# Ledger of designs, part 40: peptides against a protein of PDB entry 6TME

Target 1, 324 residues: chain A of PDB entry 6TME
Amino acid sequence: NRLKRAYIALQAWKKAFYSDPFNTAANWVGPDVCSYKGVFCAPALDDPSVLVVAGIDLNHADIAGYLPPELGLLTDVALFHVNSNRFCGVIPKSLSKLTLMYEFDVSNNRFVGPFPTVALSWPSLKFLDIRYNDFEGKLPPEIFDKDLDAIFLNNNRFESTIPETIGKSTASVVTFAHNKFSGCIPKTIGQMKNLNEIVFIGNNLSGCLPNEIGSLNNVTVFDASSNGFVGSLPSTLSGLANVEQMDFSYNKFTGFVTDNICKLPKLSNFTFSYNFFNGEAQSCVPGSSQEKQFDDTSNCLQNRPNQKSAKECLPVVSRPVDCS
Target 2, 324 residues: chain A of PDB entry 6TME as posed
Amino acid sequence: NRLKRAYIALQAWKKAFYSDPFNTAANWVGPDVCSYKGVFCAPALDDPSVLVVAGIDLNHADIFGYLPPELGLLTDVALFHVNSNRFCGVIPKSLSKLTLMYEFDVSNNRFVGPFPTVALSWPSLKFLDIRYNDFEGKLPPEIFDKDLDAIFLNNNRFESTIPETIGKSTASVVTFAHNKFSGCIPKTIGQMKNLNEIVFIGNNLSGCLPNEIGSLNNVTVFDASSNGFVGSLPSTLSGLANVEQMDFSYNKFTGFVTDNICKLPKLSNFTFSYNFFNGEAQSCVPGSSQEKQFDDTSNCLQNRPNQKSAKECLPVVSRPVDCS

## One batch from the design tools (peptide; aimed at target 1 F40 L45 D57 A78)

Design b2_p18_4_s2 (made by RFdiffusion4, then SolubleMPNN; from b2_p18_4, 7 letters changed)
Fold by OpenDDE base, seed 2:
Structure b2_p18_4_s2 (fold): chain B 324 residues (1-324), chain A 18 residues (1-18)
Amino acid sequence: as target 1 above (324 residues)
Amino acid sequence: SSREEMAERLAEIQERLK
């Protein structure tokens, strides 16, 4: 009996709660699991006459606890949303039995350990949100082999380089922000066909930006701020025909910010502050357009306010990094 | 989310899983 298995799983989970401030699981009593708060039943895919637990939504319940291995008995779950809780520990490997998993949101919790590789075992997964946790270690390259619509990894403890497999991703939104990623952005990034938004904020990324970024024709948001990038901005950035928000601030970029970048047709906000740029086109000057917002603060620009001193600029500007 | 809204969402997901 599938509902009996669900009952066992849900009772084990209730037992794994350390705190339930809103008494969310107060009605988790008896065999009628479909009446449980945050538990949603639907007809089974293999037998429409049978009701199964198909969804869990415990978002914003502030529950403290862990995910017990018995959750692997919820084999019919396609939607698992438990964001904004205080769940700790690791994601159970037993969740590999949830072969119908479509949306998995465990964001804003206290999960630890390596990337939850069990997510890679779900053949139909489309949405993965693990942001705002304490996941650590390397990002498995296989994550980008999944046909995901969105990949939220931000605000974790991930380390090492971004996998070259990123170019295989079909995701429209990918966030790497506020991790410990290092190395260069892979050149394969230009192969991301459906990318609309990508965020690298607040990592330890370095090197030159790959020219292949200019191939991201559908990108509307590109944020590479607060890293260690060097060299000039790629001239190929003129290919970003749909970019609206672009941020390169708080890096070590040098060279000239060109008209071709600042005149991008859909560009609404371009921030390149806190770098070592030594020139900008007139179209890049803040206030030059009513439709576009620019920030050129704290560069090595002449005749602009709030720039770095010659003493700060000279050592960097005189030694430009060749990205060729 | 209401039970009805979730039921509709699950139905949509299940149709995609077929």
Scores: peptide ipSAE 0.563, ipTM 0.945, DockQ to the pose 0.891
OpenDDE base, seeds 1, 3, 4, 5: peptide ipSAE 0.541, 0.534, 0.549, 0.529; ipTM 0.939, 0.940, 0.938, 0.935

Design b2_p18_4_s3 (made by RFdiffusion4, then SolubleMPNN; from b2_p18_4, 7 letters changed)
Fold by OpenDDE base, seed 4:
Structure b2_p18_4_s3 (fold): chain B 324 residues (1-324), chain A 18 residues (1-18)
Amino acid sequence: as target 1 above (324 residues)
Amino acid sequence: SHEAEMQERLAEIQKELQ
């Protein structure tokens, strides 16, 4: 009777639609839920002779509405993709019953409230995309205890510090961009053994970059731009053997940008503009390489174009933050 | 087709869940 429960859930959801501009749910009529547009059935894991609703894909449907608690009846759903809609409200706690949840994408919606802690209850979750919403408050540290492959948190209203548990994450991609995160990047970041891409853009992060960033040997994208970071770039960044895209722009960094950073073997783009760097190696100069692109704009560099005035530089450069 | 892709993805997920 799993399909009957699914029918109840899906009909409740249809009733929760305020607008369905593409008539996506127009065929959501009758008990044959497996024929519903955006509903995907598969054999149940516990009984292959039974068909169950295993996936929902309503991506790009521009549906306005909310997620009713009856969605908790979709107990066999492993894939839930509803991005690029206009769903509002909170993620129902009843979704804790969806113990097979593997991919959860509610990105680009109008969800509000705290982090959807129901996601923490899903033992098999591998993909979490909640970006481009209005989620707020603290990020629960437990999120990084999960065996997630990807964590997309960007473009929300998350506040407070990044949990130290980040080092426990097995995710290859983590985005924090365009939130209100504050404090330092945890030193435990270097323990992210599978990390390929991490993005901190446009937060209120501050302090010195931890030396442990240099332990991220597999990172290809590291973007810490548009924050309040101070001090010198860690010398350990020379350990980023696979970094291709690196951005430290729009911070308060000081000191010298070294050859060891600019000569990273896989480095394609390195942006360190809009800081207070007072020197750079020749290898860091824009145009010095055909294979690498650099931007040193708006620093405190001598004999470089488009630098800050001495008046702007002197107060900061003369008082370097010691990160040691 | 999108449907085919989804069914394939579900099959992959089910394999991982077993």
Scores: peptide ipSAE 0.697, ipTM 0.971, DockQ to the pose 0.966
OpenDDE base, seeds 1, 2, 3, 5: peptide ipSAE 0.694, 0.679, 0.668, 0.683; ipTM 0.971, 0.970, 0.968, 0.970

Design b2_p18_4_s4 (made by RFdiffusion4, then SolubleMPNN; from b2_p18_4, 8 letters changed)
Fold by OpenDDE base, seed 2:
Structure b2_p18_4_s4 (fold): chain B 324 residues (1-324), chain A 18 residues (1-18)
Amino acid sequence: as target 1 above (324 residues)
Amino acid sequence: SSREEMAKRLAEIQERLK
């Protein structure tokens, strides 16, 4: 009996709660699991006459606890949303039995350990949100082989380089922000066909930006701020026909910010502050447009306010990094 | 109701899983 298995799983989970401030699981009593708060039943895909637990939504319940291995008995779950809780420990490997998993949101918790590789075992997964946790180590390259619509990895402890497989991703939104990623952005980034938003904020990324970024025709948000990028901005950035928000602030960029970038047709906000740019086109000057917002603060620009001193600029500007 | 909304969402997901 599938509902009996669900009962076993849910009772094991209730037992794994350390704190339930809103008494969310107060009604988790008896065999009628479909009446449980945050538990949603639907007809089974293989037999429409049978009700199964198809969804869990415990978002914003502030529950402290862990995910017990018995959750692997919830084999019919396609939606698992438990964000904004205080769940700790690791994601159980037993969740590999949840072969119908479509949306998995464990964001805003206290999960630890390596990337939850069990997520890679789900053939139909479309949405993965693991942001605002303490996941660590390397990002498995296989994540980008998944047909995901969105990949939220931000605010974790991921290390190492971004996998070159990123170019295989069909995701519209990918966030790497506030991790410990290092190395260069892979050149394969330009192969991301459906990318709308990508965020690299607050990592240890370095090197030159790959020219292939200019191939991201559908990108509306590109944020590479707060990293260690060097060299000039790629001239190919003029290809970002749909970019609305672009941020390169808090890096070590040098060279000239060109008209071709600042005149991008849909550009609404372009921040390139806190770098070592030594020139900008007139179209890049803050206040030059009513429709576009620019920030050129703390560069090496002449005749602009709030720039770095000559003493700070000279050592960097005189030694430009060749990205060729 | 929230349950009805979730039921609809699950139905949509299940149709995609077929």
Scores: peptide ipSAE 0.574, ipTM 0.947, DockQ to the pose 0.965
OpenDDE base, seeds 1, 3, 4, 5: peptide ipSAE 0.531, 0.529, 0.527, 0.528; ipTM 0.935, 0.937, 0.936, 0.936

Design b2_p18_5 (made by RFdiffusion4)
Pose (drawn by RFdiffusion4):
Structure b2_p18_5 (pose): chain A 324 residues (1-324), chain P 18 residues (1-18)
Amino acid sequence: as target 2 above (324 residues)
Amino acid sequence: SLLEKIEERVTELKEKIS
């Protein structure tokens, strides 16, 4: 009996609810699972006459608990939203039985430990949000082989390198912000199709920017701030025909900021503050344009306010890194 | 396809939840 399997799974889950501030599971009694709050039923995909539990949405319920293995019985679920709860521990391996999983959002919880690799087992997966947890360790490179449209990894404790496989991703949005990723951005980044937004804020990345970034002609947001990048901005960045937000602040970049970048058509907010740039095109000057917003604070620019001292600048400015 | 069906159903559910 299909809905019985859903009943068992939801009762096993209620048992694991240690605190439910909004009494969200108060009506989780009896066999009518479709009436349970946060449980959403629908016709079966292969038979519209059969009723199935197809979705779980407990966004913002602030429930402290864990996900028991019995949730693996919810075999018809394709939507799983639990943003802003207090669900702790790990994602049960049994969730690999949820073969219709399409959108999985466990953002802002208390999950811990290694990347939830059960997500790699879902053939229809399109949206994966694990941001704002305590996931750590290496990132499974094969994650970028899945046909994910969106990958939100920010605000975890992931470490080591960005996988070389990133160029295989079909994602329109990828976030790595606020982890402990290290090393260079892979040259394969130029092969990402469908990419519109990529955020690296606050990691430990370094090396020069790969010139292949310039191939991302559909990117609207490129944010590489608060890392340790060196070298000059690649002249290939003129290929970012669609970039609207571009932020390289808080790095170790050197050299010139040219109008090759500052005059990009859709570029409206260009922040390059807190680097070691020693020259900038007039069109790159903040306050100079009513349409474009720039920020050059704390660089090595003559005749500009709030720059680095000449004492701090000359050692770095006179020793630019050979991107080789 | 099966994937399109899944996508459609998920969209419908999200609209219903809203």

Design b2_p18_5_s1 (made by RFdiffusion4, then SolubleMPNN; from b2_p18_5, 8 letters changed)
Fold by OpenDDE base, seed 3:
Structure b2_p18_5_s1 (fold): chain B 324 residues (1-324), chain A 18 residues (1-18)
Amino acid sequence: as target 1 above (324 residues)
Amino acid sequence: SRDEKIEKLVAELKQKAA
């Protein structure tokens, strides 16, 4: 029966634990898997008279180990939350059998290898959190074809460019932060109709910002800090009617920071420090507003404190990148 | 909740950027 399969899976997993400092699996004994700590049973969707393992929650258990292939026997699991552990290795391909997977959280572990493509096989997946791991390689374009509410990819080892399929995403929150992504932000970004928050912090992204960013009407948080972006800020950023937090710091931007950006109606914090901006509107000056906070530190601005030296500025400012 | 996770993430990212 289904519970017998679950028993086999859970016992195999217990055997795969190298360390269980909180003795989380101490009661994982006997056939009554529904009594196991962190195991949650519910009536099966296809037969309400049958009890099945529907969820796993081992969050913050500090368990060291790996995910054995026998976990594929947990075919009724819809919720799999194992964040803040020390699980290592790869996500088993056998998890493709978990066709009811709805929320998958393996964040803050020691997983390695390429993007876990098994996640793409789950038709009903709505939440994917793989942040704070050591996943590497290319991000599969198909991730953005999934109807996900949120996509957490930050603090991994992902490389290459951001897929152009990003525009197909229906996610409200997407995090690319602290990876090794390179290239330009795709112009298709403007097609992300449900986007509220997007963070690119701490990558190797470069080139000009696409004008299409200005089409992100629902964005409240846009953070592109700590990259290699060049050129002027797109004038179309004036279209970000709902942006509250905007950060372009630690890039190589040049040009003038305009009133149209600094006077955005919902803007509360705008950081554009550590760039090569050579001018700013009066509305962008820190302290000019009680409602808005600005940081213009370490640019090439005249008559402002804490700016770069002329020696640092002149080589860059005199050779602005044309984004046209 | 998912919302709580999002909020925590945003907060953490902001702290690291500061």
Scores: peptide ipSAE 0.023, ipTM 0.589, DockQ to the pose 0.038
OpenDDE base, seeds 1, 2, 4, 5: peptide ipSAE 0.027, 0.019, 0.023, 0.020; ipTM 0.607, 0.587, 0.603, 0.630; seeds 1, 4 fail the geometry check

Design b2_p18_5_s2 (made by RFdiffusion4, then SolubleMPNN; from b2_p18_5, 8 letters changed)
Fold by OpenDDE base, seed 3:
Parts: sequence; C-alpha cells; structure tokens
Structure b2_p18_5_s2 (fold): chain B 324 residues (1-324), chain A 18 residues (1-18)
Amino acid sequence: as target 1 above (324 residues)
Amino acid sequence: SRDEKIKKLVEELKKKAS
C-alpha cells in the first residue's frame, strides 16, 4: 500500500522535527496522509485509480530537524519544496527511490556535506534549488548532464573548478554566486544554448574570460563581479545581443572598454567598476545615455572621477595580461 | 510522454500549494 508507506515516512519525518513553531505537523496524525498540511495527493501516474502522495510543500515553515532515511518510501513524490526551514544534516541517499522527482527545492536550510549526488539519480529532474545551505566540496560534472531548467547553487561552500561539462547544460538560469569556486570559466560555456541568466558573483574565479562567452546570444543577465578575473574584456562580447544586465565589477580587468560592448542593443546596466581599465569609449561613460546606466568607478581612467591613484594603477596597467 | 505527464502533475500540485 503506497499510502501506508507514505504514512511511515511522514511519521518518521515528524519524529525528526526538533521544532515546529507554526505547528505545521500538528494534524499529521492518523493514516489519512492526504489531509496532512503540506502533503498533496494525486492519482498515481501508473494507475489513476490509486491515490498517492505526489507533492510536499513545507516552504517557510521554519521547521528545525533533519530528513530521515524513511523519506525514501515517498516513491511517488514529484514535487519536494521545503525551502526556508531549519533542516540540517545530509540529503538521504534513500531519496534515490523517488524516481518521479521533478522539482527539488531545499534552499535556505542548514544542510551540510558534499553535493547531494542523489539528485543526479533522478531521471526527470527539471528544477534543482540547493542555495543558501552549507554544501561543500567539488561540484560533480554530471550535474550539467542533467536536463535541468534551472540550477541554483549560490550561497554554499562549494570549491574547486567549474566543470567543463557546463557547456552541456540546457538550463536557462544557473547561479554559482557566493561560493569558493576557483580557476577559469570553461571555454565550453559558449555551448549553453538555452542560457538566459548566469551569475558568478563572489567566488575565487580567475584567468581570462573565454571568448566563447560571446556565443551566449540569449543571455539577459551576466554577472561575473567580485572575482579575480584578469586581462581585457573579450571583443566577442559584442555578440551578446540580448544582454540587459552585465557586471564585471571588483575584478582585475585591464585594457579598453569598447563601443561594441557599451552599445549592445538591449544593455540596460553595465557595471565595470573596481578594475584596472585604462580607457573607455565615449559610449561607456556614465551619463552618456538615458537608456543605459554605466559605472566606471575605481578604474585607471583618465579625466574621470573616483579613479584609482597612479600609484595603484601603474604596476598593473604597465603589465597587462595577454589573453591571446 | 512520461515527462509530460510528470510536468502536468507538478503544475497541478503547484496550483494546489499556492
């Protein structure tokens, strides 16, 4: 009996709650699991005459506890949303039995350990949100082999390099922000055919930006701020025909910011402050356009306000990194 | 397809959960 298994799982989970300030699980009593708050039943996909637990939504319940292995008994769950709680520990490997998993949101919790590789076992997964946790270690390259619509990894403790498999991703939104990623952005990034938004904010990324970024024709948001990137901006960035928000601030970029970048047709905001740029086109000057907002603060630009001193600029500008 | 069925299911569930 599928509902009996669900009952066992949900009761085990209730026992794993340390705190339930809103009494969300107060009605989690008895065999009628479909009446449980935050538990949603639907006809089974393989047998419409059978009612099964198909979804969990405990978002914003502020529940403290952990995910017990018995959750693996919820084999019919396709939607698992438990964001904005205080769940701790690791994601149980027993969740591999949830073969219908489509949306998995455990964001804004206190989960720890390595990347939850159990997510890679779900063949139909389309949405993965693990942001605002304490996941650590390497990102498995297989994550980008998944046919995901969105990948939210930001605000964790992930380290090492971004896998080259990123180019295989079909995701429209990918966030790496506020982790400990290092190394270069892979050249394969240009192969992300469905990418609309990508965020690298606040990592330890370095090296030159790959020219292949210019192949991201559908990108509307590109944020690489607060890293250690060097060299000039790729001339191929002129290919970003749909970019609206672009941020390269707080890096170590050098060279000249060109008209071809600042005149991008959909560009609304372009921030390249806190670098070592030594020149900019007139079209890049803040206030030059009513439709575009620019920030050139704290570079090595001549005849512009709020720039770095010659003492700060000279050592870097005189030794530009050749990205060719 | 299987994936289409799952998608529809999830869409319905999201409506119920909202």
Scores: peptide ipSAE 0.651, ipTM 0.967, DockQ to the pose 0.961
OpenDDE base, seeds 1, 2, 4, 5: peptide ipSAE 0.027, 0.030, 0.037, 0.647; ipTM 0.703, 0.701, 0.746, 0.967

Design b2_p18_5_s3 (made by RFdiffusion4, then SolubleMPNN; from b2_p18_5, 11 letters changed)
Fold by OpenDDE base, seed 5:
Structure b2_p18_5_s3 (fold): chain B 324 residues (1-324), chain A 18 residues (1-18)
Amino acid sequence: as target 1 above (324 residues)
Amino acid sequence: SRDDKIRQLVEQLKQEIA
């Protein structure tokens, strides 16, 4: 009976394909759904004697189409990987019936609409990848209440502020890059106890960096480039004992880049180019270390190459933002 | 490009999480 439901779902999906360049669904014929290309069966968790569809992997199939509501019949699916296709439309609400969902990857498609809140209904979800789509609107605060290991949101059309609930996240990796997020980074960010990598690249974020970033002891990658951040770098950044990659380029930062930041023990790459920094410690100078790479291009630094003109610097440097 | 950078990073991260 479960396989019959799966058959109905998969046939409905096949009918929803506009194009299948690699003929991925060519063998999607007949009741033996477990033989379908990209369909993976396993014994049901509640009854090992029953075979069910447990996974879908259609990655890189270049399929054009949409996700029909009948996909909600795939109630035993725990792995749903359909990245690098041309699926369009919205994520069906009927997927709420897939209560075993563990990994959901719909990245690199053409999905539209608001954040797929159906993902929040999955109690066991650990991996969420919706990057490289056209999702829009605000990010639901509840996403960070989920016990997710990774949250990939980059390259969408999300807007509004980053939810304060971010501090509740247990994710090791979070990407916000290339959206339309605005406002400040929440101070609660310092409470992300498992965070290893966070990327804010290419948003409309602004304000001062919160001091609480320095509490991210396990962070190895911190990229806040291409935003509208202002003020000085927090002195508490000296607490980033494990940071390897740090990028603050293409912002409006001012002040002095200190030794305490540039001498971070695990720091490999530190890019702070295209800002309005008016000073840097010797340890921050590109070429000063063989172990670390620095980029101080296009700041307001004296006696350094490729800096902004006095005309460009003066209006900003003379009016430093007080982040205290 | 910056887009290439984020793409590469994300792909690496996916591998690490898997």
Scores: peptide ipSAE 0.021, ipTM 0.632, DockQ to the pose 0.037
OpenDDE base, seeds 1, 2, 3, 4: peptide ipSAE 0.019, 0.016, 0.018, 0.020; ipTM 0.619, 0.580, 0.605, 0.594; seeds 2, 4 fail the geometry check

Design b2_p18_5_s4 (made by RFdiffusion4, then SolubleMPNN; from b2_p18_5, 9 letters changed)
Fold by OpenDDE base, seed 2:
Structure b2_p18_5_s4 (fold): chain B 324 residues (1-324), chain A 18 residues (1-18)
Amino acid sequence: as target 1 above (324 residues)
Amino acid sequence: SRDDKIAELVAKLKEKAK
């Protein structure tokens, strides 16, 4: 019965393929769905005597097509990996029936529409990768209420603000990069207890960095480059005891880059180029350390190479944003 | 737990998919 439903689903999906350049679905013939390339069967969790389709892996198949609603018949699927294809359209709401969904990777496709809210319906979801698509609109706040290990949202068309619920996330890796997010980073960010890597690259984020970033004790990568951030770097960044990679480049930061930041114990790379910093500690100077790499290019620093002109600096430096 | 069983299943599936 379950395999019959899977057969219906998989045949519907095969019909939804516009192009299969590697003939991945060539063997998708007949009722033996467990022999299908990219289809993985396992004993059902509720009845080990029953064989079910438990996983789909079509990564790197370059398949063009869409996800038909019949995929909702794959009720035993816990792993759905279809990255690096050319699937288009929307994620079917019928996938809400896949209550065992644990890892969902649809990255590097041509999906469109709003955030796939069906992902929020999966109670056991741990891994969500929707990066490199054309998803648009607001990020639902509820995404961060889920017990996800990783959240990959980068390279989409998401807009609006980052939800304040971000502080509830237990994810170790979160990427917002290359979207259209705007507004400030929520102060609740400091509550992300398990965060190792967070990337904000290439958005329309603005305002001051919240002091609460300094509470991210486990963060190893913090990249806020290519945004519209203003003001001084928070002094609380000295609390980033495990940060290795930090990038604030291509913003509108002002003020002084302090020793407390540049002397972070695990800091290996700190890029603060293309801002309006008017001073830096000696420990921040590129070449000052063999263990740390710094980039201070295109700031308003005195006696440093490759800085902005006084004409460019004066209007910004003379009007510092007070973040206090 | 249910989640543990799913995690184990997924781990096995990942190995098969390699």
Scores: peptide ipSAE 0.631, ipTM 0.963, DockQ to the pose 0.959
OpenDDE base, seeds 1, 3, 4, 5: peptide ipSAE 0.609, 0.609, 0.625, 0.619; ipTM 0.960, 0.960, 0.961, 0.960

Design b2_p18_6 (made by RFdiffusion4)
Pose (drawn by RFdiffusion4):
Structure b2_p18_6 (pose): chain A 324 residues (1-324), chain P 18 residues (1-18)
Amino acid sequence: as target 2 above (324 residues)
Amino acid sequence: SATETRLAEIREELREAL
C-alpha cells in the first residue's frame, strides 16, 4: 500500500521533531497523508489515476529534528524543500531510494560532516542547495559530472581544492563563497557551459587567474573577492561579453586595469578595491561614469583617494608575480 | 500555491524525460 509507506515515513519523521515552533506538524495525524501540512500530493508520473506524495516543503518552519532513515520510503518525492529549519545530523543514505529527486534544498539547517554523497545517486537531480550548514572536508569531484543546473555550496566548511572536473558542469549557477577552499582556480573553468553566475567570495584561493576565464561569454556575475589571488588581470577578460557584476576586491592583484575590461558592454559594477593595482585607465575611474560603478579604494594608484601608502606599495608593486 | 506550481513544473520535466 503506497500511501501507507508515506504514512509510516511521515510518522517516523514527526517522532524525530523535538521542537516545532509553528506547530507545523499538528495536523500530521491519520492516514490521509495528502492533507498533512507541508506534504504535497500529485498523480503518479506513470499513471495519473494513482495518488502519490511528490513533494515536501517545510521552508521556514524552524523545526529542530533530524531526517530518519524511514524517509527513504517516500519513493515518489521529487521536490524536497526544508530551507531554514534546524534539522541536524546527516542526510540518511536511504534517500538514494528517492530516485525521482529533482530539487533538494536543505539550505540553512544544522547538517554536519562530509558532503552528502547520497545526492550523487539521484539520476534526475537538477537543483542542489546545501548552503549554510556545517558540511566540511573535500568536495566530491564527481558532483560536476551530474547535470545539475544549480549548485549552492556557500557558507559551509569545505576545504582543499576546486575539483578539476568543474569544467564538466552544465550548471547555470555555482556558489563556493565562504568556505576554506584553497589552491588555484582550475584552467578547465573555461569549459563550463551554460554558466551565468559563479561566486568564490571568501576562500583561501591563490595563484593567478586562468586566462580561460575569458571563454565564459555568458557570465553575468563573476565574484572572486576576498581570496589571495596574485598576478595581473588576464587580458582575456575582454571576452566576458555579458558580465554585469565583476568583483575582484580583497586580493593581491598587481598591475594595470585597462579599458579592455572597463568598457565591457554590460559591465555595470566593477569592484577592484583592496589590491595592489598601480595603474588604471581613465574609463576605470570611479565617479567618471553615470552608467558604470567602479571602486578602486586601497590600491597603489597615484592621484586617487584612499590608496595604500607608497611605503607598503613599492615592495609588492616592484615584485610582480610571473604567472608561470 | 507556489509549491504546487513548482512541483507541477518539475513533474512536467520528469514526464518529458520518460

Design b2_p18_6_s1 (made by RFdiffusion4, then SolubleMPNN; from b2_p18_6, 7 letters changed)
Fold by OpenDDE base, seed 4:
Structure b2_p18_6_s1 (fold): chain B 324 residues (1-324), chain A 18 residues (1-18)
Amino acid sequence: as target 1 above (324 residues)
Amino acid sequence: SAAEERLAKILEELRASM
């Protein structure tokens, strides 16, 4: 009996709660698991005559605890949303039995350990949100082989390079922000055919921006701020026909910010402050447009306010990195 | 609830993929 298994799982989970400030699991009593707060039942996909636990939503419950291995008994769960809690420990490998997992949101918790590789075992996964945790180590390349719509990795402790497989991703939104990723952005990034938003903010990324970024025709948000990128902005950025928000601030970019970037048709905000740019087109000057906002603060621009000193600029500007 | 609505959509998608 699937509901019996669900009962075992849910009772094990309740037992794994250290604190339930809102008494969310107060009604988690008895075999009628479909009446449990945050538990949603539906007819099984393989047998519509059988009622199963198909979803869990405990978002914003401030529950402290861990995920016990018995959660693997929830084999019919397609939606697992437990964000904004205080769950700790690791994601149980037993969740590999949840073959219908479609949306997995464990964001804003206290999970630790490596990337939850169990997520790779879910054939139907479309939404993965593990942001605002303490996951660490490398990102498995296989994550981008999955047919995901969204991948939220931000605000963790991930390290190493971004996998080259990123180009295989079908995700429209990918966040890497506020991790410890290093190395270059893979050239394969241009192959992300469905990408709308990508955020690299606050990592240890370096090197030149790949020209292939310009192939991201559908990208609306591109944030590469607060990294160690060097060289000039790729001229191919003129290909970002749909970019609205672009941020390259707090890097080590040099060279000239061109008209073809600042005149992008849908560009609303372009921040390139806190770099070492030594020139900008008139179209890039803050206040030059009523429709666009620019920030050129703390560069090496002549005749602009709030720029770096010659002493700060000269060593960098005189030795531009050749990205060719 | 919002979760129920999302779940319904998910299950529909999953069913369509079978």
Scores: peptide ipSAE 0.724, ipTM 0.972, DockQ to the pose 0.959
OpenDDE base, seeds 1, 2, 3, 5: peptide ipSAE 0.721, 0.697, 0.691, 0.714; ipTM 0.971, 0.969, 0.968, 0.971

